# Ledger of designs, part 36: peptides against a protein of PDB entry 4ASU

Target 1, 270 residues: chain A of PDB entry 4ASU
Amino acid sequence: ATLKDITRRLKSIKNIQKITKSMKMVAAAKYARAERELKPARVYGVGSLALYEKADIKTPEDKKKHLIIGVSSDRGLCGAIHSSVAKQMKSEAANLAAAGKEVKIIGVGDKIRSILHRTHSDQFLVTFKEVGRRPPTFGDASVIALELLNSGYEFDEGSIIFNRFRSVISYKTEEKPIFSLDTISSAESMSIYDDIDADVLRNYQEYSLANIIYYSLKESTTSEQSARMTAMDNASKNASEMIDKLTLTFNRTRQAVITKELIEIISGAA
Target 2, 83 residues: chain B of PDB entry 4ASU
Amino acid sequence: FTFASPTQVFFNSANVRQVDVPTQTGAFGILAAHVPTLQVLRPGLVVVHAEDGTTSKYFVSSGSVTVNADSSVQLLAEEAVTL

## One batch from the design tools (peptide; made by RFdiffusion4, then SolubleMPNN)

Design b1_p10_5_s4 (from b1_p10_5, 6 letters changed)
Fold by OpenDDE base, seed 4:
Structure b1_p10_5_s4 (fold): chain B 270 residues (1-270), chain C 83 residues (1-83), chain A 10 residues (1-10)
Amino acid sequence: as target 1 above (270 residues)
Amino acid sequence: as target 2 above (83 residues)
Amino acid sequence: PSLVSLPVLS
């Protein structure tokens, strides 16, 4: 490579490094906010899941329809955030299919659709886009919940798959259950609950779904921002190393050019 | 007893004596050993009676309340404010 | 004196 080529490459990598550093700072700010907002959201979301844990709601084996909701975002450059969710979705879908279940998929965030399009396109009910530009709100979750409920797909049970935040350097892809109104209303374990009006139960279920989705979005967002921060940091470090290597190459090449020129001068003067 | 909105936690696995909640079917008090139930909140006042005899009041919008057989309660309001 | 624990909601 010529000195000019090396210089051009150096300039390019330095520019990339500036971008990645900037993105790291943006991700850090978003992470800090997300983490703060996750604290109450986690209490809220875990609270919403308490019924399912306490009642031990089970879906009868004869029920065949299963819904998978994958939660991520539209935004890349966050390490394995999207691929982790997609991987678990694939695994779950395969397991359910092997068990003779009908599987439909909802993707929250375009990246889910992007990853699963070729292999699972026929199973998608809907994909939500414009996820990840702003922090998720309860309103967003409500929209997703409403769309699901209005989709016409009468699932018996479902799985919401998302990245649960552990720490700034750790997340875990997890699954939480979603149950249809019919499944809840018919569950034997629900018999201990006082006679609940059908309308009340319906409304309750709508809130429950929205609550769980909201929780998953908050966990996902926090995980994503932390992962992006890490990814951008790594990218910046990698760029730095490459700059160092190229700088050394540049210096060596420059010396070689100078030496060659000196030899030519000496040889021409003879 | 857990009482939270999406953005704020008021009680997290706390022990309380009684919680009065406004539901679509009417306001009722939740005490220890209350029968399990699921209810939907209407806009109104939540009153939490602490074990020490203190009472706290909250205004809530919509939401849900769950009373489980183990006396755990989840009060989840879409919006809530301390009064 | 039997400490009677009052039932509480959690």
Scores: peptide ipSAE 0.035, ipTM 0.910, DockQ to the pose 0.031; fails the geometry check
Fold by OpenDDE base, seed 2:
Structure b1_p10_5_s4 (fold): chain B 270 residues (1-270), chain C 83 residues (1-83), chain A 10 residues (1-10)
Amino acid sequence: as target 1 above (270 residues)
Amino acid sequence: as target 2 above (83 residues)
Amino acid sequence: PSLVSLPVLS
């Protein structure tokens, strides 16, 4: 490579490093906010799931309709955030199909659709776009919940799949259950809850769905921002190492060029 | 007893004496060993009676309340403010 | 900006 080529490459990598450093800082700021907002959201969301865990709600085997909601975002450059969710969605869909269940899919965030559209296009009900530009609100979750409830798809049970935040360096793709009103109302374990009005139960389930979606969005957002921050940090470090290597190569090449020129002058071969 | 909104936690797995909640079917008090139930909140006052005899008041909008068989309670309001 | 739901064209 000529000195000019190395210089051009150095300039390019330095520019990339500047961009990745800037993106890291932006991701760090968003992460800090997301983590702060996740604390109450987790208490709220876990509280919403408490009924399902304690009541041990089981879906009858005769019920075949299963809904999978994958939660991610529209935004890239965050490592394996989207692929992890998609992978688990695929696995779950395959397992359910093998068990003779009908599977439909909802994608929260355009990246899920991008990954699964080719292989699972017939199973998609709806994809929600414009996810990830702003922190998710309870209003956003309510809109998603309402759209699902109004979709006309009568599922028996479902799974919401999202990345749960563990730490700045760790997330885990998890699944939480979603139950239809009919499944909840017919569950034997619900018999201990006496004199529940049908209208009350319907409204309760609407809140429950919105609550769980909100929780999943907050977990996903925090995980995504932390992953992006880490990815940008790694990219910046890799760029730094490459700059060091290219700088050494540049210096060696420069010395070689000077030596060659000196030899040409001395030898009179010009 | 857990009492939270999407943005704020008021109680997290706390032991309380009594919680008064406004529901669509009417206001009722949740005591120790209350029977399991599910209710939806209406706009109104929540009163939490602590074991030490102190009382705290909150205004809530919509939401849900769950009383489980193990006497755990989840009060989840869309919006809530301390009074 | 409201989340825009795009129906999957079957």
Scores: peptide ipSAE 0.018, ipTM 0.907, DockQ to the pose 0.015
Fold by OpenDDE base, seed 3:
Structure b1_p10_5_s4 (fold): chain B 270 residues (1-270), chain C 83 residues (1-83), chain A 10 residues (1-10)
Amino acid sequence: as target 1 above (270 residues)
Amino acid sequence: as target 2 above (83 residues)
Amino acid sequence: PSLVSLPVLS
């Protein structure tokens, strides 16, 4: 490589490093906010899931329709955030198919669609875009819930797959159950809940769905921002190392050029 | 007893004497060992009676309340404010 | 598959 080539590459990498450092700072700020907002969201979301855990709602084995909701975002440069969700979605879809279940997919965030489009395009009901620019709100979750309920797909049970935040350096892809109104209504364990009006139960289920989606979005966002921060930090470090290496190469090459020129001058071959 | 909104936690696995909730089917008081039920909240007042005799009032919007067989209660409001 | 954009809160 010529000195010019090395210089050009150095400049490029330095620019990338500036970008990654900037992105790290932005991600750090968003992470801090997301973590604060996740605390109440967990209580809220886990509270919503309490019914399903306590009532031990089971889907009859003869039910065949299963919905998978994958939660991520539209934004890249966050390590394995999207691929982890997609991987688990694929695994779950394969397992369900092997069990003779019909599987449909909803993607929250365009990245899920991008990853699964080629292999699972026919299974997608809807993909939600414009995820990740702003912190998710309960309103966003409600929109997603409403679209799901209005999709016309009469699922019996479902799975929402998202990254649960563990720490700034760790997340875990998890799955939580989603049940249809019919499944809840028909569950034997629900018989102990007295005086449940059908309309009340419907509304309750709508809130429950919105609640779990909201929770998943908050977990996902926090995980994503932390992962992005880490990814950008790593990228910045890698860029720094490359800059150091290229700088050494530049210096060596420069010396070689000078030496060559001196030899040419001395030899009269210039 | 858990009482939370998406953005704020008011009670987390707390022991309370009674919770009065506004539901679409009517306001009712949740006492210890209340029968399991599911209800949807209407806009209104939530009154929490603590074991120490203190009473706290909240305004809630929409949401849900769950009373489980184990006497656990989840009050989940879309919006809630302390009064 | 349909694409739905989440509303931007103004």
Scores: peptide ipSAE 0.227, ipTM 0.936, DockQ to the pose 0.019; fails the geometry check
Fold by OpenDDE base, seed 1:
Structure b1_p10_5_s4 (fold): chain B 270 residues (1-270), chain C 83 residues (1-83), chain A 10 residues (1-10)
Amino acid sequence: as target 1 above (270 residues)
Amino acid sequence: as target 2 above (83 residues)
Amino acid sequence: PSLVSLPVLS
């Protein structure tokens, strides 16, 4: 490689390093906000799941329609955030299919679609895009919930899969159950709840769905920003190492060029 | 007793004496050992009576309230403000 | 499969 080639490559890598450092700072700012907003969202979301945990709602085995909601975003450069969700979705879909269940998929974020399109395109009901540019709002969750409810797909049970935030250096892909109105209404465990008006139960379920989706979005966002910050830090370190290596190569090449020029001068071959 | 909105927590697994909630079917008070029920909130006043006798008032928009068999209560409002 | 955009508050 010529000195010019090495210099060009050095400049390119230095520019990449600047970009990755900048992205790290942006991710850090978004992470800090996401973590603050996750605190109340977690209380809110866990509260919404409490009924399903306490009532131990079971879906009859003869029910065959299962919905998988994968929660991620449109934005890349965040390590294994998207692939982790997709992997668990694939595993769940395969297990359900093996059990003779019909599986449909909703993707929150375009990256889910991108990863699963080839293998699961026929199972997708809808994909939501424009996820991840701004912090998720309850309004966003409500839109997703409404679209699901209006999709016409009469699922019996479902799974929402998302990355739960643990710490700045850790997330875990988790699954929470979602149930249809019919499943809740028919559950024996619901008998302890006095005669609940059908309209009340429907409205309750709509809120519950929106609440759970909102919670999942907040967990996902916090995990994603943390992972992106880490990914950008790693990229910056890798760039630094490459710069060091290329700098050494540059110095060696420069010395070789000088030596060659000196030999040519001494030999009179100019 | 848990009372939260998507953006704010007012009570988190707290022990309270009574919670008055505005529901679509009517306002009612939730006391200890209340029968399990599910309700949807209407816009109105929530009054929380703490064990120490302190009373707090809130205005809520929409949402849900769950009373479980174990006496746990989840009050989840879309919007809520302290009055 | 349909693609739905989330509303962006301008």
Scores: peptide ipSAE 0.136, ipTM 0.921, DockQ to the pose 0.019

Design b1_p10_6_s1 (from b1_p10_6, 5 letters changed)
Fold by OpenDDE base, seed 1:
Structure b1_p10_6_s1 (fold): chain B 270 residues (1-270), chain C 83 residues (1-83), chain A 10 residues (1-10)
Amino acid sequence: as target 1 above (270 residues)
Amino acid sequence: as target 2 above (83 residues)
Amino acid sequence: DLDELIKKAA
């Protein structure tokens, strides 16, 4: 490679390194905020799921309509965050189809659609875009919940799939159940609850759905920012190593050029 | 007893004597061994009576309250503030 | 993605 070629490559990699370092800092700041906001959100979300866990809500086997909600974002450069969710969505969809269930998909974040569109386009009901630019709010979750409930798709049971935050270096893709009003109302385990008005139960379910979506968004956001921070750190380190290697090559090549020029001068060939 | 909003936790698996909640069907008190129930919150006053006799007051917007068979209670408000 | 960009730049 010529000195010019090496210089061009060095300049390019240095620019990339500047970008990755900047992105790392931004991700770190967002991660710190997300982690703080996740603490109450987790208590809130887990609290919302308590009914379904304690009541052991079961969907009858004859019910065929299943909804899969994949939670991610629009933003890339965060390692396996999106692919992990998509992989589990695919697995769940395949298992449900094998069981004779009808499967519909909702994507929270455009990246899910980007991954699954070719193979699962016909199963998508809706994709929510503009996810991940700002920290998710309960209002955002409520909008998603409302749109789902108003979609006209009468699911019996569903699964919400998202990345649960474990640590700055670890997340786990998890699945939580969602149930339709009819499924909850017809569950035998609900008989122990005092005479629940149908309107009350409907409103309760709406809140429950919004709550779990909110929780999933907070888990996803924290996981994403941590993964992005790690990805940007790795990219910055890789860039640094490449810069060092190219710099050494540049120095060696420069010395070789100088030596060649000196020899040409001494030899009278130039 | 768990009492939380999306942004703040007031009680996390705490033991309390009584919780008064404003529901759409009316205000009711949750005592120890209350029968299982589900309710939706209306804007109003939540009063938590601790075992030590202290009382805490909160204003809540909308949300839900769940009393389970195991006597666990989840009070989940969209917005809540300490009074 | 970024790794690929780095490889291409390299």
Scores: peptide ipSAE 0.139, ipTM 0.925, DockQ to the pose 0.013; fails the geometry check
Fold by OpenDDE base, seed 2:
Structure b1_p10_6_s1 (fold): chain B 270 residues (1-270), chain C 83 residues (1-83), chain A 10 residues (1-10)
Amino acid sequence: as target 1 above (270 residues)
Amino acid sequence: as target 2 above (83 residues)
Amino acid sequence: DLDELIKKAA
């Protein structure tokens, strides 16, 4: 490589490093906010799931319609955030199909569609776009919940798949159950909840769905921002190492050019 | 007893004496060992009676309340403010 | 991804 080529490469990598450092700082700020907002959201969301865990709601085997909701975002450059959710969705869909279930898919965030559309296009009901530009609100979750309930797909049970935040360097892809009103109302384990008005139960379930979606969005957002911060940090470090290597190569090449020129002068004077 | 909104936690697995909640079917008090039930909230006052005899009041907009067989209670409001 | 960009730059 010529000195000019190496210089061009150095300039390019230095520019990338500047971008990755800037993106790291932006991701760090968003992460700090997301983590702060996740604390109450987790209590709220876990509280909403408590009924299903304590009542051990089960769907009868004759019920065949299963909904998978994958939660991610529209934005890239965050490591395996999207692929981990997609992988879990594929695994769950395959397991359910093997069990004789009908599977439909909803993607929250455009990246889910981007990954799964080719292989699972027939199972997709809807994809929600414009996810991840701003922190998710309960209003956003309510809109998604409402759209799902109005989709016309009469699922029996479902799975919401998202990345649960563990730490700044760790997340875990998890699955939480969602149930239809009919499944909850007919569950034997719900018999201890006597004299529940049907309208009350319907409204309760609508809130429950919105609550779970909101919780999932907050977990996903926090996981995404932490992963992006880590990815940008790693990229910046890798760029730094490459700059060091290229700088050494530049210095060696420069010395070689000087030596060659000296030899040519000596040989030409002869 | 857990009482939270999407943005704020008021109680997290706390022991309380009684919680009065405004529901669509009417206001009721949740005592120790209350029978399991599910309700939805209407706009109104939540009153929490602590074991030490202190009382705190909150205004809630909408949401849900769950009383489980294990006496755990989840009060989840869309919006809530301390009074 | 960023790794690909770095490789292309490099």
Scores: peptide ipSAE 0.115, ipTM 0.932, DockQ to the pose 0.013; fails the geometry check
Fold by OpenDDE base, seed 3:
Structure b1_p10_6_s1 (fold): chain B 270 residues (1-270), chain C 83 residues (1-83), chain A 10 residues (1-10)
Amino acid sequence: as target 1 above (270 residues)
Amino acid sequence: as target 2 above (83 residues)
Amino acid sequence: DLDELIKKAA
């Protein structure tokens, strides 16, 4: 490589490093906010799932329609956040298909669609875009819930797949159950719940779905920002190492050029 | 007893004597060992009676309340404020 | 992938 080429590369990498450092700082700020907002959201979300855990709601085996909701975002540069969710979605879809279930997919965030489009395009009902620019609100979750309920797909059961936040350095892809109104209303375990009005149950289910989606979004966002912060830090370090290597190469190349020029001058070949 | 909004936690697995909730089917009091039920909240006053006799009042918007067979209660309001 | 970008820039 010529000195000019090396200089160009150095400049490019230095610029990338500036960007990654800036992105790290932005991600850190967003992470700090997300983590604070996740604390109440987790209590709220786990509370919303308590019924399903305590009632042990089971879907009859003869019911075949399964919905998979994958939760991520539109934004890249966050390590394995999207691929982890997509991998779990693929695994779940394959397992369900092997069990003779019909599987439909909803993607929250464009990245899920981008990853699964080639292999699962026919199974997608809808993809929600513009996810991840702003912290998710309960309103956002409600919109997603409403769209799902109005999709016309009469699923029997479903799963929401998202990254649960563990720590600044760790997340885990998890799955939580989603049940249709019909599945809940017909569940034998629900018989112990006193004289639930059908309209009340419908409204309850709408809130439940919104609650679970909201929770998943908050977990996903926190995980994503943490992962992005880590990814940007790693990229910045890698860029630094590359800058050092290229600088050494530059210095060596410069000396070689000077030596060559001197030899040419001395030899009269210039 | 768990009482939370998406943005704030008021009670987390706490033991309380009674919780009065405004529901679409009417206001009711949740006592110890209340029968399992599901209800939807209407805007109104929530009153939490602690075991020590302390009473706390909250205004809630929409949401849900779940009373489980194990006497666990989840009060989940979209919005809630202390009064 | 930022690593790829860095590699391409190198």
Scores: peptide ipSAE 0.134, ipTM 0.934, DockQ to the pose 0.013
Fold by OpenDDE base, seed 5:
Structure b1_p10_6_s1 (fold): chain B 270 residues (1-270), chain C 83 residues (1-83), chain A 10 residues (1-10)
Amino acid sequence: as target 1 above (270 residues)
Amino acid sequence: as target 2 above (83 residues)
Amino acid sequence: DLDELIKKAA
């Protein structure tokens, strides 16, 4: 490589490093906010899931329609955040299909569709886009919940798959159950709950779905921002190492050029 | 007793004497060993009676309340403010 | 992928 080529590469990598450092700072700020907002959201979301855990709601085996909701975002450069969700969605879909279930998929965030479009396109009901530019709100979750409920797809049971935030350096892809109104209303375990009006139960389930989606979005967002921060940090370090290597190469090449010029002068070939 | 909105936690697995909630079917008081029930909140006042005799008031917009067989209660409001 | 960008830039 010529000195000019090395210099060009150095300049390019230095520019990339500047970008990755900037993105790291942005991700760090978003992470700090997301983590703060996750604290109440987790209490809220876990509270909503408590009924399903305590009531031990089971879907009858004869019910075949299963909905998978994958939660991620539209934005890349965050490590394995999207692929982890997609991987678990694929695994769950395969397991359900093997069990003779009908599987439909909803993607929250365009990246889910981007990963699964070739293999699972026919199973997709809807993909929600414009996720990840701003922190998710309860309003956003409500919109998703309403659209799902109005989609016309009658499911018996569902799974929401998202990345749960563990720490700055760790997330875990998890699955939580979603139940249809019919499944809940027909569940034997619900008999202990006193005289619940059908309208009340319907409204309750609408809130429950919105609550769970909201919770999943908050967990996902926090995990994503943390992962992005880490990815940008790693990229910045890798860029730094490459800059060092290229700088050494530049210095060696420069010395070689000087030596060559000296030899040409001495040999009279010039 | 857990009482939270999407953005704020008021009570997290706390022991309380009584919680009065505004529901679409009417306001009711949740006491110890209350029968399991599911209700939807209407806009109104939530009153929490602590074991020490203190009373706290909140305004809620909408949401849900769950009373479980194990006496755990989840009050989940879309919006809530301390009064 | 940033790693790919770095490799391409190199």
Scores: peptide ipSAE 0.146, ipTM 0.936, DockQ to the pose 0.013

